# Ledger of designs, part 84: peptides against a protein of PDB entry 3ESW

Target 1, 322 residues: chain A of PDB entry 3ESW
Amino acid sequence: NNIDFDSIAKMLLIKYKDFILSKFKKAAPVENIRFQNLVHTNQFAQGVLGQSQHLCTVYDNPSWHSIVLETLDLDLIYKNVDKEFAKDGHAEGENIYTDYLVKELLRYFKQDFFKWCNKPDCNHCGQNTSENMTPLGSQGPNGEESKFNCGTVEIYKCNRCGNITRFPRYNDPIKLLETRKGRCGEWCNLFTLILKSFGLDVRYVWNREDHVWCEYFSNFLNRWVHVDSCEQSFDQPYIYSINWNKKMSYCIAFGKDGVVDVSKRYILQNELPRDQIKEEDLKFLCQFITKRLRYSLNDDEIYQLACRDEQEQIELIRGKTQ

## One batch from the design tools (peptide; made by RFdiffusion4, then SolubleMPNN)

Design b2_p16_4_s2 (from b2_p16_4, 10 letters changed)
Fold by OpenDDE base, seed 4:
Order: sequence, then C-alpha cells, then structure tokens
Structure b2_p16_4_s2 (fold): chain B 322 residues (1-322), chain A 16 residues (1-16)
Amino acid sequence: as target 1 above (322 residues)
Amino acid sequence: DLIKLRELIKELQEKA
C-alpha cells in the first residue's frame, strides 16, 4: 500500500494551520481579565504595554518614510551597496542585497549622517567645543522643545563663554533628521525609522539596563538579525554580554506584528535577577499584545507570522545565533 | 508538540 505521504502532509498542514489560527482568535474574556489585572498590578507589565502602544506603530508612517528617503543620500547609499553586492552577492541570491543595504545604512548613519553627543557643543562658541561644557542637570522641555516630543532637556554651561546650551532629548525622529545628534535613544529611534523607510521588517529592542537597539528580519538569513546603529553592528548580539560585560535582565523587542522577549539572544552571561514580573506573566503579556497587533491580519498573514515566531523561539531555545 | 508536528510534516514532505 503506497502511503500517499503528500496527501498526509497536506492534511496535517491544514490541521496545523487551523490550530495556529485558533490561537490568534480574539482573546477570551478570561484572558482580557488576566491582562487588565496584570498591567494594573505590575509596573513592569505596564511599562511594556506603554512602550508597545508607541513603538509597535509609530514607525509605520508613510509620510515619515518619504521625509527620510528625501533626506538621505540615496545615491551614495545605493552606490556603496551595489559595489559591495557586486563583489560577493551574485552567488547567494537577490535576498542578500538587503543585508548589504542594512550594513551600508549602518555605515552611512554612523560615519556620514549622525553624531554621538556625550555633551553638546556650545551654541555660542561653535563646533568642537563640547569639552568646555559642564552639565548643570536636566529639566522639562520649553514650549518649542515640547513640539518635538521632548521628555527631558539636559542643561550645560560653557566654561569658556559662560553661556547655557540646551540639549533636548527629542523623541520625534523627524526632528532628529535635523539635529543629527544624540545618544543611544536618539540613534536607535531614528535608525529604526530609517530601516522602516526602506520597507524592512524592523523591531525596536529595549533593554531594561539602559540601552536600545534594533532587529531586522533578514530574508537571506531567514531570521531576526541584531542591528546596533551606535556600534555599526550587524549580527553581533553578543557585544553587550561578552564585549561590554554588561549585566542585563530583560531585552524586549517591539515590532508592528508583535512583542517578543528576546533576552535569550542577548543575555549570554552576567544575567541580573528577572524579578520584575513572573516569567509566565511576561510570556502571557507579550503573546496577548502580539495577538492584538495581528487582529486585522488575514489568516495567511497570521499563519506566516506564526511560522516565523516558531522558528525564532526554536532559535532562542537552541542558542543558534552563533 | 507543535515543533514535533512541524518536523513531522517536513519529513513527510521530504518523503513525497
């Protein structure tokens, strides 16, 4: 009896698809109650929810994408991408081109476009005067700074001229296209938008221990890839735990299609206590938010994303990011 | 269980 393996596989695939789709149905009343109770009683959960409400959707703005693409030197970027692709890319297929694009965007952003700002230059003395700046503290934004989603302004006094320079910590990435300076927050914020503007699948990764970076979904590698604009780093998730010897407890990725605990990708040693939330509650929270983000998607989109999620979970369990 | 099912489906597809 020739077992029709193809027919069996098709039948199993249908049943599997139905099962997966059933998990992404509208949350049951009990799940809603659990969610509401969790975000009301747990500060960490409330923080994750608050971040998801912003970070999962803010970068999906077509008008912002247009502004970004009009601001960047696309001719230079694509020239460099084409040059690197021509050396190595033809043998590995068209999907690798996007990896070269992301690598060039990392280079371009760090070397040509954006500046790290430990201390601002003096507004009066001009360029390369940051060494003369003394921090006086932080304050709230003024009326003008508040227009650009500014939460905090760092205040500096020039030791040379005595003038005060304000360094507003803008959260508006369009304003960052103008200012072209900041720390990890500004770098990651604008770079996330830049990657999104090229039509890429990107997540914003928040680390509780005061760092942020991106993940890009590589179609070539068929996985989420670590991307840090500050470090010009591509696929080096180990840099924090190993190179920096950083102690960390939580890394949470925020994307349009989901919220994922990616701590296992980045916390390789020096793990801090994960005492802010129960592991089961964090898993529930991320899954619940992810379900909500997918409510408008069709069954095929949901299924494809669920397949990606499963592969990522396997990767995170197996430690195969090496 | 889901991982095992997917692996099984893949194995069946490879035998077909």
Scores: peptide ipSAE 0.026, ipTM 0.625, DockQ to the pose 0.717
Fold by OpenDDE base, seed 3:
Structure b2_p16_4_s2 (fold): chain B 322 residues (1-322), chain A 16 residues (1-16)
Amino acid sequence: as target 1 above (322 residues)
Amino acid sequence: DLIKLRELIKELQEKA
């Protein structure tokens, strides 16, 4: 009896697809109750939910994408991408072009476009006067600053002229296209929008220990790739744990199609206690939010994303970033 | 184990 392995494989694939799709159906009443109880009783879970409500969808704004593309020097960017792509003789196919684009965007953003702001320059004394600035503390936004989703304003006094300079921490990424300065929050916020504006699949990664970065899905590498605009870093997830010797507990990725605990990608050593939530509850939470984000997708889209999720989970378990 | 099932499916497809 020649076992028709192809027929069996096809049957198993159908059953597997159906099983996967069944997981992404409307949440059962018991799951809804578990979710509600979790977010009401666990502050970390509430925080993850709150972040997901903003970060998963805020960057999917076509109007913002247009503004970004109009603001960037696209001629320079594509010239540089084309130059680097041409060096490789096209041997690796068209999918690698996107990796070159992201690398150029990292370069362009850090070198040509955005500035790190530890302290602002004095508004009165002009450029390169940050050395004369003394922090006085933080306060709420004024009426003008409040127009640009500003939660906090850092206040500085100039030691030279005595004038006060305000450094508003804007959360409006369009305002950041104007100001072109900030710290890790502003860098990651605007850079996430920039990557999204090129039609890329991008996640915002939140680290509990006060850092943020991006991931983009490389079609060439067929995986999520670490991207840090502050560091001009591409595919270097180890920089925090190894190079910085940073201690970390949680890294959570927020994207339009899901919320994923990516801690295993970035926390390679110096792991802090993961005591904010039970591991089972965090897994459930991320899956529940992901399921909710996919409710409007068709069966094929759900299945393709589920296959991607599984591949990522395998990667995270096996430690094979090869 | 979904991972195991997927691996089995791949193995079956390779044998076909």
Scores: peptide ipSAE 0.023, ipTM 0.600, DockQ to the pose 0.743
Fold by OpenDDE base, seed 1:
Structure b2_p16_4_s2 (fold): chain B 322 residues (1-322), chain A 16 residues (1-16)
Amino acid sequence: as target 1 above (322 residues)
Amino acid sequence: DLIKLRELIKELQEKA
């Protein structure tokens, strides 16, 4: 009996596609009830939902992308990318060019564009005066600061001149293009927008233990790649657990097409108790939000993303970057 | 189970 392997493969593929697509249909009433109960009874779940409502969509703003591209030194960036690509990139094909671009953006952002701000300089004494600054605490924004999505302002007194300097913690990434300073929050916020402005697939990664970074989907590597603007780091997910010996419990990635628990990529040792939510409930929550984010996509887009999701899950389970 | 199914589909397509 000549088994028609082609016919069987086609039939199985159709059934598989139908099955995948069925998972992305409108949620059943029971799933909606479970979701509502979870976000109303679990604080961690409410936090993940709240973050998803902002982080999954805020960076998909064409006007912001234009402002970013007009602000950056594109001539310098592309000159450096072309230079590095000319050394080794031709042998690996065109897809590797984007990896060189992201690496240059990391360099440019840290070395040429943005500044780390542990303490601000004194507004009166000028540059390199942060050593003279004493924290007085935090307060709400004034009328001007409130225009730029500012929730908190850190207040500092200069030990030399006695003047007060305000350090507003702006959440408006367009304001950060002007101020060009901050901590991990401001760095990751603006850098996420920068990567998005180049048309890249990017996720914002939130760590419960007070750090944030990005992931970029590399077409060359065919996977999500760790990107930390603060560290000028590309594809080094181990830096937190191994190099820093950091203890961590949760890492959640937020993108336009989904919310994913990526803890297994970054928590390699020193795992803290995962006691904020049941594992099954977290999995359900991320899948439910992801499903909602994909409601407007066509069947082909849904299928392609589902295949990508599956490959990522395999990677996360095996603990090996393919 | 779905991963195994995709792998099987690929194997069948390669044999066809």
Scores: peptide ipSAE 0.026, ipTM 0.647, DockQ to the pose 0.671
Fold by OpenDDE base, seed 5:
Structure b2_p16_4_s2 (fold): chain B 322 residues (1-322), chain A 16 residues (1-16)
Amino acid sequence: as target 1 above (322 residues)
Amino acid sequence: DLIKLRELIKELQEKA
């Protein structure tokens, strides 16, 4: 009995597609009620929703992409990418070029473009004076700083000249193209925009324990890849739990097409209690927000994204990111 | 169950 495996596979695939598409139909009234109750009663859920409203859409700005591409040294970047690609990349297919691009962008950003700022330099004394700066606290933005989506300004006094230097924590990534300095927040914010400006699929990963990074969807590796601009790190999800011995509870990824709990990729040891929300409610929340983000997509787009989602879930369950 | 179904589809496609 020649089992027609092809026919069986085709029938199962049709049913699978129909099932997947059915999940992305408009939410039932009961789901809307559950969602509303959850975000009104659970502070963590409200925080995730609030972040999704910003992080899932803010980087999809064509005007910003143009400004980024005009600001970066594209000649240098592509020269370096081409050089690395020419060594081994041709044998592995064209999709690997994008991995080389992301690796070069990590190098370029950290080495040539952006700076880490624990303390600012003194505005009066000039460069390399941060060692003389004493923190006085933080305050709200002034009228000029407020133009660049600034929520907080750190205030420093120079021990040498006694002058005050302001370090505004800008959330406008276009302003960060000018200032070219910050901490993990500014690094991740601008670097996320940079990757998006090259037309890449990127997620912003928020860790509850005060760190942030990116994920890039590699067409070559056919998965989401850890990307940390601060660390110039590509595909090293273990660095926080293992190298830093960091204790963590939640890692949530925010992208244009979805919100995903990626904690299993990064929390390998020293897991903190996940007591902010029920696991079932977090899963529901992420799925519900993801569903809303996909409402305007066609059936083919929905299906392709759902296939990626399922592959990621398999990866996270199997621990293959290690 | 969906994961299993996807794996099964893949396995069937590889056998075809």
Scores: peptide ipSAE 0.027, ipTM 0.644, DockQ to the pose 0.738; fails the geometry check

Design b2_p16_4_s3 (from b2_p16_4, 10 letters changed)
Fold by OpenDDE base, seed 3:
Structure b2_p16_4_s3 (fold): chain B 322 residues (1-322), chain A 16 residues (1-16)
Amino acid sequence: as target 1 above (322 residues)
Amino acid sequence: DSIKLRELILELQKKA
């Protein structure tokens, strides 16, 4: 009796679809109570919620996407992508083109477009004068800086000319297209917007231990791929734990379709205590926020995303891409 | 439980 495994799988998928869809229905009163209690009693949960309210939606702005695409050298970018894509031939299909695009965007962003700013150059002395800059501390934004969602301004004094240079920490990614400089926060913020502007599925990854990066969903690899603009890194989730020997406790990914604990992808060694929230409560929180983000989606969209989520969870548990 | 179910379905599909 040849077991028709395909037929069995199809029948199970139908039942599974119904089961999944049942989970994505409007939250029951008990779930709402649990959520409210959690975010009011746990500071980490409140922080995750606060970040989700911004990071999950802010980059889905068509006007910003247009500004980005008008600002980047698209001719150069696509020329380079086409060149690299042509070398490998068409054997791997069209989906691999997006991976080449992301790799080129990483190169372009780091090499041609954006600058790391440990210390600013002196506004008076000009370029390459950061070595002469002494930090004086931080202060609030002035009236002009406040127009661009600036939370803090770092103040530096030039040892050569004695003048003060301000380094505003802008959170407006459109302003970052002008300033073209920053640290990991500015890099990740603008680069997340850049990737989104190309129509990619992108998540912002927050690490509790003061680093941030991106993930994009590769249709070629059929998984979420680590992307760090600061490091020009593609699919190297191990760089923090192994190469940097960084100690970490939490990595949370924020995207338009969900919030996911991705700690298992990046925390390979030197794990710090995960004592900020109960694991069950964090799982519940991420699922609850994800459910809310999907309330407007149809059944097919919900099911497709849920299948992707389940595949990611399997990957994260096994530590292997299937 | 959902992860296990998905895993089983995927395994069945690989055998097909």
Scores: peptide ipSAE 0.041, ipTM 0.722, DockQ to the pose 0.764
Fold by OpenDDE base, seed 2:
Structure b2_p16_4_s3 (fold): chain B 322 residues (1-322), chain A 16 residues (1-16)
Amino acid sequence: as target 1 above (322 residues)
Amino acid sequence: DSIKLRELILELQKKA
């Protein structure tokens, strides 16, 4: 009796799809109670929820995407992408073009577009005067700064002229297109928007130990790829744990379709205690938020994303990027 | 369990 493997596979696939879809149905009352209790009792959970409410949706703004594309030198970017693709990309199919695009955007952003700001230049003395700047502390935004989602302003005094220079920590990425300077927060914020503006699947990764970066879903590699604009880094998740010898406890990825604990991708050594939340509660929290983000999606979209999630979980467990 | 089931389905599809 030739086992009809095709028929069995089809039947199993149907049952599997139904099973997966059942997990993404509207949350049961018990899950809602658990969620509410968790976010009311656990500060880390509150923080993750608060971040998800912003980071999962803020970059899905078509008006912002248009402004970004109008601001960038697209001719230069695509010229460079086409040049690199023409060298090596033809053998690997059309999907690799997007990887070349992301690599060029990393180059362009760091080399041509954005500036690292440890200390601001003196507003009076002009360019290359940051060495003369002494920090005086931080204060709240003024009326103008407040228009651009500014939570804090760093204050500096020039040792040469004695004038005060303000360094607003803007969270409005459109303002960052103008200012073109910042630290890891501003870099990651604007770069996340830039990647989203090209129609890419992007997540914002928050590390509890004061760093942030992106992940991009590569169709060529068929996985989430580490992207750090500050470092001009593509697919180097090890740089923090290995190269920097950074100690870390949590890395949480925030995207339009989900919230994922990606700590296993980046915390390769020197793991700090994960004592902010129970592992089961964090897993539940991320799944619950992810489920909410997918409520408006159709069954096929939910199924495709669930398949992607499972592949990522396998990757995170096995440590093998295929 | 869902991962194992998916792996099994994919293996069955390759044999079909």
Scores: peptide ipSAE 0.034, ipTM 0.712, DockQ to the pose 0.794
Fold by OpenDDE base, seed 5:
Structure b2_p16_4_s3 (fold): chain B 322 residues (1-322), chain A 16 residues (1-16)
Amino acid sequence: as target 1 above (322 residues)
Amino acid sequence: DSIKLRELILELQKKA
């Protein structure tokens, strides 16, 4: 009896789709109570929620996307992408073009567009004077700095001229298109917006141990890909744990369609205690927020995203991204 | 369990 595996698979897929869709229905009252209790009693959970309220939606701004695209040298970017695609890309299909685009954006951003700012240059002495700058501490923004979502301003004194230079830590990514400098926060913030402006699926990854980066969903690789603008890094999730020997406890990814604990992708050794929240509660929290982010999506969109989620979970369990 | 089910479905599709 030739088992009609195709027929069985089709029947299972129908049932599976229905099952998946059932999980993304409106939260039950008991789940809402659990969620509220968790965010009110656990500081880490409250932090994750707060981050999700900002990071999951802030980059979905069409006006910002237009400003980004008008600011970047698109002719140069696409010229370089086309050049690299012409070498290798035609054999692998059109989906690989986006990987080349992200790689070029990494190059362009680091090499041509944005600068690392450990210390600012002296406003009086001009360029390449950061070596003369002494930190005096941090303060709140002034009236002008406050216009650009600035929470903190680092203050520096020039050892040469004695003048004070302010380094506002802007959270407005449009202001960062002007200033073109910062640390990991500014880099990741603006670069996340840049990737979004090209219509890409992007997540912002927050690490508890003071680093941030991106993930891009590659249609070619059919998975989430590590992207660090500071490091000009593509698909190198190991760089923190292995190359830097960084100790880490949590890596949480924030995207428009979900919040995911991606710690297993990046924490390969030297794991710090995960004592901020119970693992079950963190899993619940991420799932609950993800469910809320998807409430407006149709059944097909929900199903497609759920399939991606499951594939990612398989990869994270099996360590296949290494 | 959902992951296992999906894997099973994909395996069945490969055998078809």
Scores: peptide ipSAE 0.034, ipTM 0.713, DockQ to the pose 0.835
Fold by OpenDDE base, seed 1:
Structure b2_p16_4_s3 (fold): chain B 322 residues (1-322), chain A 16 residues (1-16)
Amino acid sequence: as target 1 above (322 residues)
Amino acid sequence: DSIKLRELILELQKKA
């Protein structure tokens, strides 16, 4: 009896596809109740939901993409990408070009475009005067600063001239194209928008222990790749746990197609207690939000994304990021 | 369990 393995495989794939699609159908009443109870009773869950409502959709703005592309030196960027791509003799195929693009964007952003700001320069004394600045505290935005989604303004006094300098912490990434300075929050916010403006699949990664970075989906590597604009880092997820010896509890990735706990990719040692939420409840929360983000997608799109999700989960479980 | 099932199906396809 020649078992028609091809026919069996085809039948199993159909049943598997149907099974996967069934998980993305409208939530049952019991799941809605569980979700509502979780976000009302657990502060961490409420925080993840709140972040998802902003971070999963805010960067999908075509008008912002146009403004970004008009602001960047595209001629310089593509010249450098083409130069590095030509060295490899094109042997690796077309998909590797996007990896070179992301690497150049990291270089360009850190070296040519954006600045790190521990303390602002004095508005009166000019450039390289940050050493003379004393923090006085933080306050709410004024009428002008409030136009650019500013929640907090850091206040500094110059020890040399006595003048006050304001450092608004803007959350509007278009304003950051003008100011071109900030800390990890401003860096990651604008850099996420920049990557999205090139049509790339990008996620914003939030770490509970006061750091943020990106992930880029590489078609060449066929996986999510760590990208940190502050560090000019590509595919180095170990830098926080190993190089910095940083203690961490949670890393959550936010993208247009889903919310994913990526802690296993970055927390390799010095794991802090994961006591903010039950592991099952966090898994449920991320899946529930992801399901909602995919409600408008067709069956083939849902299936393709689900296959990608499964491959990522295998990677995270097997520790293949080392 | 879903991941294991997919891996098994893909292995079956390679044998066909």
Scores: peptide ipSAE 0.031, ipTM 0.714, DockQ to the pose 0.797

